# Ledger of designs, part 98: peptides against a protein of PDB entry 6PSE

Target 1, 78 residues: chain A of PDB entry 6PSE
Amino acid sequence: PSEEEEYARLVMEAQPEWLRAEVKRLSHELAETTREKIQAAEYGLAVLEEKHQLKLQFEELEVDYEAIRSEMEQLKEA

## One batch from the design tools (peptide; made by RFdiffusion4, then SolubleMPNN)

Design b2_p22_1_s3 (from b2_p22_1, 11 letters changed)
Fold by OpenDDE base, seed 4:
Structure b2_p22_1_s3 (fold): chain B 78 residues (1-78), chain C 78 residues (1-78), chain A 22 residues (1-22)
Amino acid sequence: as target 1 above (78 residues)
Amino acid sequence: as target 1 above (78 residues)
Amino acid sequence: SLEEEEERYRAFFEAILEEARK
């Protein structure tokens, strides 16, 4: 039997006091996990924004680099 | 009374059948929320790695840019 | 594409936060 099946049997055979405690435990874990999920999402969005800003800076530098490269090429050929 | 207090009273007054159903419900929600949290963390890590690679590329381009800038400055002043 | 992947990540994060606001 899987752990899930064993847990299901435990729940079915448990007394009300255990069940109330289990509801409390699960509610607590759910609240914490939900908070952590939200924090992970907030962090993910922050990193995406940082990456986006970095990409913009990179693209700007590429433009500047190509400009100076082209100018230098012209100076060397003249 | 808060919703939390009302829920607590409900749990305390509930029959075993309701409690078992509530354990099942909470277990399901916890499993789903946990999966989502993990997925969010994985995505966050992926974005972070991509950002890191972009940063390395940016820094490399900065070095190349400064080299050309310096060479250009020398050519113009000569 | 990379852009499509990023958008998928964004959408996922935003969906989580939208759910949390309800």
Scores: peptide ipSAE 0.541, ipTM 0.867, DockQ to the pose 0.935
Fold by OpenDDE base, seed 3:
Structure b2_p22_1_s3 (fold): chain B 78 residues (1-78), chain C 78 residues (1-78), chain A 22 residues (1-22)
Amino acid sequence: as target 1 above (78 residues)
Amino acid sequence: as target 1 above (78 residues)
Amino acid sequence: SLEEEEERYRAFFEAILEEARK
């Protein structure tokens, strides 16, 4: 039998005391997992913002680099 | 009474049939929330990798830029 | 594209946070 089937049988045969304990356990795990999910999403958005800022800096540097490269090329050709 | 206290009372007074249904509900929500958490973590790591690659490119460009800047400065001073 | 992938990630994260607000 699969673990899922075994768990289902356990739930069906369980006494109220076990069921209440299981509800409490699952509620706790759900709350914790939900918090972790939210934290992961917040972190993901923060990293996206950091990447965006880095990209802007990179593009600015590319512009400056091309300007100097062009000036250097002109000086070498003169 | 708080919603938490009311829920706790409900669980304490609930019949086995309700408790089994609640276990099933919570198990389902936990599985779904866990899957979403994992997916969020995977996406977060992907973004981090992209940011890392961009940072490496940025640092390489900085080196090249400083080299040209230095050469240009030397030419202007000569 | 990379941009499209980034937007998929953003949308996913924002969806999680939107759900959490409800």
Scores: peptide ipSAE 0.540, ipTM 0.866, DockQ to the pose 0.919
Fold by OpenDDE base, seed 2:
Structure b2_p22_1_s3 (fold): chain B 78 residues (1-78), chain C 78 residues (1-78), chain A 22 residues (1-22)
Amino acid sequence: as target 1 above (78 residues)
Amino acid sequence: as target 1 above (78 residues)
Amino acid sequence: SLEEEEERYRAFFEAILEEARK
């Protein structure tokens, strides 16, 4: 028997006191997991923004680099 | 009375059939929320890795840029 | 593409936060 099947049987045969305690336990775990999910989402958005800003800086540097590279190439070919 | 207090009273006064249904509901929500949390963590890790790779590329370009800039400066001063 | 993947990530994170605000 799987743990899930054993748990299902336990719930079916449980006394009200155990069921109330289980509702309390599950409510607590759900609240914690929900908070962690929200934190993960907030962190994910922050990292996306950081990556976006870094990409903009990278693209700006690429433009500057190509300008100097082109000027240097022109000087060497003259 | 707060919703939390009302819910607590409901749990205290509930029949076993309601409690079993509530355990089932909470277990389902916990499973879904857990899957979403894990997915958010996986996405966050992927974005972090992408940002890290971009940072390495940026730092490499900075080195190349400074090398050309320095060479150009030396040529202009000669 | 990378951009499409980023958009999926963003949409997923925003959906989580939108749900949390309700």
Scores: peptide ipSAE 0.542, ipTM 0.867, DockQ to the pose 0.938; fails the geometry check
Fold by OpenDDE base, seed 5:
Structure b2_p22_1_s3 (fold): chain B 78 residues (1-78), chain C 78 residues (1-78), chain A 22 residues (1-22)
Amino acid sequence: as target 1 above (78 residues)
Amino acid sequence: as target 1 above (78 residues)
Amino acid sequence: SLEEEEERYRAFFEAILEEARK
């Protein structure tokens, strides 16, 4: 049988004490996993914002670069 | 009592059938939350990689910009 | 596109946070 089937059998055959312990375990893991999920989402949004700001800086520098490049090209061609 | 205390009491007083149902519920929620956490992590890593590539491009442009700026400054001061 | 991908990521993250806020 699969691990899932074995686990299901364990749950079906378990005594109340084991079941209560399992509820506690699962509740704890769920709480931790939920917190980690939220943290991942917050971090993801922060990185998106940082990327956006970097893109704006890049575009600004690109404009400045093209201006100087063009001016330099004009001077060299004269 | 707090909701947590009430829930704890419910678990302690519950029959095996309720406990098994609760294990099933928590297992399902944990699986879903875990999947979402993993997905969030994967998306976060993708954004980080994109940001890193953008940063490399920015730094390369900055080097090129400073080179041209310096050359232009030297020409103008001569 | 990259922009579409970013919006998918944003929407996903925001959905997680919205759910947590409730």
Scores: peptide ipSAE 0.542, ipTM 0.867, DockQ to the pose 0.932

Design b2_p22_1_s4 (from b2_p22_1, 14 letters changed)
Fold by OpenDDE base, seed 2:
Structure b2_p22_1_s4 (fold): chain B 78 residues (1-78), chain C 78 residues (1-78), chain A 22 residues (1-22)
Amino acid sequence: as target 1 above (78 residues)
Amino acid sequence: as target 1 above (78 residues)
Amino acid sequence: SSAAEEEKIEAFFKKILEEAAK
């Protein structure tokens, strides 16, 4: 039997005291996992914003670079 | 009483059938939340790598830009 | 953010994935 099937049997055969303890355990793990998920999402959004700002700066520099490059090329051709 | 206290009382007074259903519910929510947490972490790492690569490209362009800017300034001063 | 903060965030994500792989 799979671990999942064994766990399911355990839950079905468990006494109320064990079940209450399991509810408490799962509630705690869920709370912690939820907190970590939220924190991961917040960090991810922060990094995305930083990347976006960097991309805007990069694109601005590309425009400036192409302007100077073009001017320089014109001067060299003259 | 707080919602947490009310929930705690519910768990203490609950029948085995309700407790088993609650274990199932919490297990499902934990599994889904865990999946979402992992997904958030994977996505966050990917964005970090993308930002890093973009930063390297930006720094390279800055070097190239400063080289042309300096050359252009020298030509204008002459 | 600072390089230290970025490394902290990276470590956080890696920790999540390492725990999930166990």
Scores: peptide ipSAE 0.580, ipTM 0.874, DockQ to the pose 0.882
Fold by OpenDDE base, seed 3:
Structure b2_p22_1_s4 (fold): chain B 78 residues (1-78), chain C 78 residues (1-78), chain A 22 residues (1-22)
Amino acid sequence: as target 1 above (78 residues)
Amino acid sequence: as target 1 above (78 residues)
Amino acid sequence: SSAAEEEKIEAFFKKILEEAAK
């Protein structure tokens, strides 16, 4: 039998005390996993925002660079 | 009583059939939440990598910009 | 990564946070 089938059998044959303990265990793990999921999402959004700001700065610098490059090219051709 | 206290009481007073159903429910939610957490982590890593590459490109452009700016300044002072 | 991929990722994170706020 698969681990899933064995676990299912365990749940079906378990006493109430074990079942209550399993509910408690699963509730705890769910709460922790949920918190971690939220933290991952919050962090991900923060990084996205930082990336966005960096992209804007990069684009601004590209404009400035092209302006100077063009001016330099004109001076060298004169 | 808080919702948590009420839930705790429910678990303590519940019949085995309810407890088995609750184990099944929590197991399902945990599996889904875990999958979402993992996906969030993977996306977060991808965004971090993209941000890193952008930062490297930005720093390279800064170097190039300063080189041209300096050359331009020298030409204007001559 | 395309702009579309970034938007998808952002939407995914926002969805997680929205669900958590309920």
Scores: peptide ipSAE 0.590, ipTM 0.875, DockQ to the pose 0.880
Fold by OpenDDE base, seed 1:
Structure b2_p22_1_s4 (fold): chain B 78 residues (1-78), chain C 78 residues (1-78), chain A 22 residues (1-22)
Amino acid sequence: as target 1 above (78 residues)
Amino acid sequence: as target 1 above (78 residues)
Amino acid sequence: SSAAEEEKIEAFFKKILEEAAK
């Protein structure tokens, strides 16, 4: 039997006291996991925004760079 | 009483059948929430890596830009 | 990543936060 099947049997045969404890345990784990999920999402959005700003700056610099490069190339070829 | 206190009382007074159902419910929610947390973390990591690569490219371009700018400045001042 | 992929990721994060706020 898989661990899942064993767990299912345990739950089926468990006493109320164990079941109450299990509900408490699962509730706690769910709350913590939910918090962590939220934190991950918040962090992810922050990084996305930072990346976006960096991309904009990069694109601006590329334009400036190409302008100077082109000017310099013209000067050297003249 | 808070919803939490009410829930706690419900669990305390619940029949085994309800408790088993609650364990099943919580287990399912925990599994789903865990999956979402992991996925969020994976996405966050991916974005972070992309941002890092972009930052490196940006810094490299800055160096190149300053080099050309300096050369051009020297040429214009000579 | 593609713009589409970024949008997907952003939507995913926003969905998580929206659900948590309810």
Scores: peptide ipSAE 0.591, ipTM 0.875, DockQ to the pose 0.885
Fold by OpenDDE base, seed 5:
Structure b2_p22_1_s4 (fold): chain B 78 residues (1-78), chain C 78 residues (1-78), chain A 22 residues (1-22)
Amino acid sequence: as target 1 above (78 residues)
Amino acid sequence: as target 1 above (78 residues)
Amino acid sequence: SSAAEEEKIEAFFKKILEEAAK
């Protein structure tokens, strides 16, 4: 039997006191897990925004670099 | 009474059939939320890595830019 | 954002994955 099947059997055969305790346990774990999920999502968004800003800065620098590079190249060729 | 208090009362007064159903519900939600949490973490790490790589590229470009800028400035001053 | 904060975030994500792997 799988752990899932064994757990299912346990739940079916459990007394109300055990079931109430299990509901409490699961509720607690769900709340914690939910909090962590939300926090992970928030952090992910923050990092995405930072990456986006960095990308914009990078692209701006590329433009500036190419401008100077081109000017320099023209000076060397003349 | 808070929703939490009301829920607690419900759990205490619930019949075994309801409790078993609640265990099943909570177990399912916990599993899903856990999966989502993991996915969020995996995604977050990936974005961090991308940002890191972009940062390295940006810094490299800054070095190259400053080199050319400095050379250009020297040429203009001479 | 600082390097320290980024490291904290990274550690947070890694912790989640480590716990999930157990």
Scores: peptide ipSAE 0.580, ipTM 0.873, DockQ to the pose 0.890

Design b2_p22_2_s1 (from b2_p22_2, 16 letters changed)
Fold by OpenDDE base, seed 2:
Structure b2_p22_2_s1 (fold): chain B 78 residues (1-78), chain C 78 residues (1-78), chain A 22 residues (1-22)
Amino acid sequence: as target 1 above (78 residues)
Amino acid sequence: as target 1 above (78 residues)
Amino acid sequence: SLAEMEAFFRGILERERARRAA
């Protein structure tokens, strides 16, 4: 049997005391996992914003670079 | 009583049938939440890597820009 | 895509906010 099937059987045959403990365990793990999920999402959004700002700065620098490059090219050709 | 205290009391007083259903519910929610957490982490890492690559490109462009700026300054002063 | 990732992250946070508000 799969681990899932074995677990399902365990739950079906379990005594109330085990079931209460399992509810407590699962509730705790769910709370922690939920917190971690939220944190991951918040972090992901922050990195996206940082990347966006960096992209804007990069594009600005590209414009400035091309301006100087063009001026330099003109000066060297004269 | 807090919602947590009320829930705890419910679990303590619950029949096996309710407890089994609650284990099933919590297991399902945990599995889904875990999958979402993992997906969020994977996305976060991908964005972080893209940001890092962009940062390297930006720094390279800064070096090139300063080189041209310096050369231009020297040419204008001569 | 980045837009999909952003939507995913926002979706997580929005669903959690909604759950807490209910």
Scores: peptide ipSAE 0.529, ipTM 0.867, DockQ to the pose 0.955
Fold by OpenDDE base, seed 5:
Structure b2_p22_2_s1 (fold): chain B 78 residues (1-78), chain C 78 residues (1-78), chain A 22 residues (1-22)
Amino acid sequence: as target 1 above (78 residues)
Amino acid sequence: as target 1 above (78 residues)
Amino acid sequence: SLAEMEAFFRGILERERARRAA
């Protein structure tokens, strides 16, 4: 039997006291896992925004670089 | 009473059949939430890597830009 | 894709807000 099947049997054969304790345990773990999931999502969005800002800065620098490069080339040709 | 306190009372007064159903529900929700948390973490890491690569490219361009800027300044002073 | 990841993150947060509001 799989661990899942064994657990299912345990739940079916369990006394109310064990079941109440298990509900409490699972509720706690669910709350913690939910908090961690939310935090991960918030962090992910923050990193996406940071990447976006960095991309904009990079593109601005590329424009400035090309402007100076072009000016330099003109000076060297004259 | 808070919703948490009301839920706690419900669990204490619940019959075994309800408790078994609640264990099943919570187990399912925990599994789903855990999967989503893991997926969010994986996505977050991917975005971090992309941001890191972009940062490296930006820093390389900054070096090149400063080199040309310095050369241009020298030409203007001479 | 980045858009898919963003949608996923936003989806998580939106579903949680909806759950809390219910």
Scores: peptide ipSAE 0.527, ipTM 0.867, DockQ to the pose 0.947
Fold by OpenDDE base, seed 1:
Formats: sequence, structure tokens, C-alpha cells
Structure b2_p22_2_s1 (fold): chain B 78 residues (1-78), chain C 78 residues (1-78), chain A 22 residues (1-22)
Amino acid sequence: as target 1 above (78 residues)
Amino acid sequence: as target 1 above (78 residues)
Amino acid sequence: SLAEMEAFFRGILERERARRAA
């Protein structure tokens, strides 16, 4: 049987004391996992925004750079 | 009492059938939350890496831009 | 900092790998 099937059997055959302990364990793990998930999402969003702003700045600089490059090229060819 | 204390009392007074159902519920939620957490972490890392690469490219372009700008300024002042 | 965020994300993934391996 899969680990999942074995766990399911354990739960079905478990005594109330074990079940209470398992509920406590799972509740704790769920709380921690939830906090970590939320924090990851928050950081991800922050980085996305920073990346977006940086991309805009980069594109603006590219335009300015190409303008000067082109002007310089024209001056050198004259 | 806090919701946590009330929940704890419920767990302590619950019948095995309820406890088994609660274990099943919590296990399911934990599995889903875990998948979401992992996804958030993977996505966050990807964005972070992209941002880093973009920052490097931006800094390189800034150097090149200032070089051309300075050269142009010198030519105009001559 | 970016380094701290990266460490956090990597830490999450590492803990998950460890959990799966257990």
C-alpha cells in the first residue's frame, strides 16, 4: 500500500488520544506552512514591483543611449 | 476564551469520528497549503533572479551611457 | 535585502526537500 493508504489505516484504527495529538500536530504544521506561504507571496510581490520599475528605467536608458550613440555615429561619419 | 482555547476544548471533548474527520480535513489543507508555499517560493526565486540579471544589465548600460555622454560632451566643448 | 529574501525562499525549498526525504 502507498504511504497515504497506510496513514489512512492508521487514522481509522487510532485511539482518541492519538487522534487528538495528530490534530494538534497538523494544526501546528498548517499554521507554520501558512505563515511561510504568505511571507513568500509578500516577498514575491515586492520583487515583482521592483523588477517592473527597474525594467522601465532600463528601457528609458536604452532609448537615451541609442539616441546619443546615433548622434555620435553621425558625427564620426561626417 | 480565545478561539484557540475553544478549539482545544472541542478537540478534547470530541468523539473519535469527529477527530478522524478533522485529521482528514487538516491533512488536506496542509497538503494544499504546502503546494502553494512551494509554488510561491519557486516563483519568488525566479523573479529575484530575473531582477538581479536586469540590474546587472542596467548597470552595464549606465557605464556605457556615461562613457558616450562624456565623449560627446568633450567633443562639444572642443 | 535581496540576499535575505533569496535565503528565505531557498530555506523554504530546502525545508520542503528535507520533509519529503524524511
Scores: peptide ipSAE 0.494, ipTM 0.864, DockQ to the pose 0.955
Fold by OpenDDE base, seed 3:
Structure b2_p22_2_s1 (fold): chain B 78 residues (1-78), chain C 78 residues (1-78), chain A 22 residues (1-22)
Amino acid sequence: as target 1 above (78 residues)
Amino acid sequence: as target 1 above (78 residues)
Amino acid sequence: SLAEMEAFFRGILERERARRAA
């Protein structure tokens, strides 16, 4: 039997006191896991925004670099 | 009474059949939430890596830009 | 893709907000 099937049998044969304790345990774990999931999502969005800002700065610097490179090339060819 | 207190009372007064159903529900939600949390963490790490690579490229471009800027400044002053 | 990741993160937050409001 799979662990899942064994667990299902335990739940079916369990006394009310055990079931109440299991509900409490699962509720607690669900709450914690939910908080962690939310935090992960918030952090992920923050990093995406940081990357976006960095990309904009990079693109601006590329424009400036190409301008100077082009000017330098013109001076060297003259 | 808070919703949490009301829920706690429901659990205490519930019949075994309701409790078993609640265990099943919570187990399912926990499994789903856990999968989503893990996926969020994996995505977050991927974004962090991309941001890191972009930062390295940006820093390299800054070095190249300053080199050309300095050379151009020297040529203009001569 | 980055867009998919963003959508996933936003989806998580939106679903949780909806759940809390219900």
Scores: peptide ipSAE 0.529, ipTM 0.867, DockQ to the pose 0.944

Design b2_p22_2_s2 (from b2_p22_2, 12 letters changed)
Fold by OpenDDE base, seed 3:
Structure b2_p22_2_s2 (fold): chain B 78 residues (1-78), chain C 78 residues (1-78), chain A 22 residues (1-22)
Amino acid sequence: as target 1 above (78 residues)
Amino acid sequence: as target 1 above (78 residues)
Amino acid sequence: MLEEMRAFFEAILAEEAARRAA
């Protein structure tokens, strides 16, 4: 039998005291997992913001670079 | 009474059938939340990788920009 | 900063990998 089947049997044959304890355990694990998920999302958002700011800086530099490159090209062709 | 207190009372007074159903519900939610947590982690890593690549590109452009800027400055001063 | 974030994400993934390997 699979672990899942064995667990299902355990739940089915369990006394109320065990079931209440299992509800408490699962609730705790769910709360912790939820917190970790949220934290991961918050970190992800922070990185996204940093990336966005970097992209803006990159685009500004590209504009400046092309301006100088174009001027240089014109001077060399004159 | 708070929602948490009401829930605690419900668990304490519940019949085995309800408790088994609650275990099943919580197990399902935990599984889903766990999957979402993992997805959040994977996404976060992907964003970090993208930011890193952008940073490398930015640094390369900075080098090229300074090279052209310096050359232009020298030409103008000649 | 970024290293801490990376470590956090990697830890989550490592935990899952360990669970699946058990």
Scores: peptide ipSAE 0.430, ipTM 0.853, DockQ to the pose 0.968
Fold by OpenDDE base, seed 2:
Structure b2_p22_2_s2 (fold): chain B 78 residues (1-78), chain C 78 residues (1-78), chain A 22 residues (1-22)
Amino acid sequence: as target 1 above (78 residues)
Amino acid sequence: as target 1 above (78 residues)
Amino acid sequence: MLEEMRAFFEAILAEEAARRAA
């Protein structure tokens, strides 16, 4: 039998006291996991924003670089 | 009474059939929330990697830019 | 760029906001 089947059997055969304890355990784990999920999402959005700002800076530098490169090339050809 | 206190009373007064159903519900929600948490973490890591690669490219361009800028400045001063 | 990831993160936060408001 799979672990899932074994757990299902345990739940079916469990006394009310065990079931109440299991509800409490699962509720606690769900609350913690939910908090962690939210934190991961908040962090992910922050990193996306940082990456976006970095991309803008990169593109600005690229424009400046091409301007100087072009000017330098013109001077060398003169 | 808070919603938490009311829920706690419900669990204490519940029949075994309701408790088993609640265990099943909570187990399902926990599994789904866990999957979402993991996916959020994976996405976050992917964004971090892309940001890191972009930073490396930016730093390389910055070096090249400073080299040309310096050369151009020297030519203008001569 | 990475629109699916952004949408996923925003959906998580939106769901939480809705839960708190309920």
Scores: peptide ipSAE 0.462, ipTM 0.858, DockQ to the pose 0.923
Fold by OpenDDE base, seed 1:
Structure b2_p22_2_s2 (fold): chain B 78 residues (1-78), chain C 78 residues (1-78), chain A 22 residues (1-22)
Amino acid sequence: as target 1 above (78 residues)
Amino acid sequence: as target 1 above (78 residues)
Amino acid sequence: MLEEMRAFFEAILAEEAARRAA
């Protein structure tokens, strides 16, 4: 049987005291995992925003660069 | 009493059948939350990497831009 | 700031990897 099946059997055969302890354990882990998930999402969003702003700046610089490059190229070819 | 205290009391007074159901519920939620946390982390890392690469490209372009700008400025002042 | 975030995400992934490997 899989670990999941074994765990399921354990739960089915467990005494109330064990079950209460398991509920407590799972509740704690769920709370922590939820907090971490949320934090990850928040950080991800922050980075997305930073990347977006950087992209805009990059694109603006590309335009300016191409303008100067083109001017310089024209001067050299003349 | 707080919701947490009420929940704790419920768990203490609950029958085995309820406790087993609660373990099942919490296990399911924990599994899902864990998956979501991992997904958020993976996505966040991907964005960080993309941002880093973009930053490098931006800095390279800045150098090139300043080089051309300087050259152009010198030509204009001569 | 970015390094702190990277470390956070990497820690999450490392923890999961360790859990699966145990």
Scores: peptide ipSAE 0.434, ipTM 0.854, DockQ to the pose 0.980
Fold by OpenDDE base, seed 5:
Structure b2_p22_2_s2 (fold): chain B 78 residues (1-78), chain C 78 residues (1-78), chain A 22 residues (1-22)
Amino acid sequence: as target 1 above (78 residues)
Amino acid sequence: as target 1 above (78 residues)
Amino acid sequence: MLEEMRAFFEAILAEEAARRAA
């Protein structure tokens, strides 16, 4: 039997005390996992924003670089 | 009483059939939430990697920009 | 870029907001 099948059997044959404990355990794990999921999402959005800001800075620098590069090239050709 | 206290009371007074159903429900939700958490983590990592690559490109451009800026400044002062 | 990831993150947060509001 798979672990899932074995667990299902355990739940089916379990006494109320074990079931209550399992509900408590699962509720706790669900709460923690949910918190972690939310934190991951918040962090992910923050990184996306940071990347976006970096992209804007990069593009601005590219413009400035091309301006100076062009001027320098003109000087070398003159 | 808080919702948590009410839920705790419900679990304590529940029949085995309800408890088994609750274990099943919680197990399912935990599995789904875990999957989403993992996916969020994977996405977060991907964004971080892209941000890192962009950062490297930005730094390379900064070096090149400063080189040209310095050369240009020398020409203006000469 | 990375719109799918953004949407995924926002969906998670929206779900949580909805849960809290219910």
Scores: peptide ipSAE 0.461, ipTM 0.858, DockQ to the pose 0.914

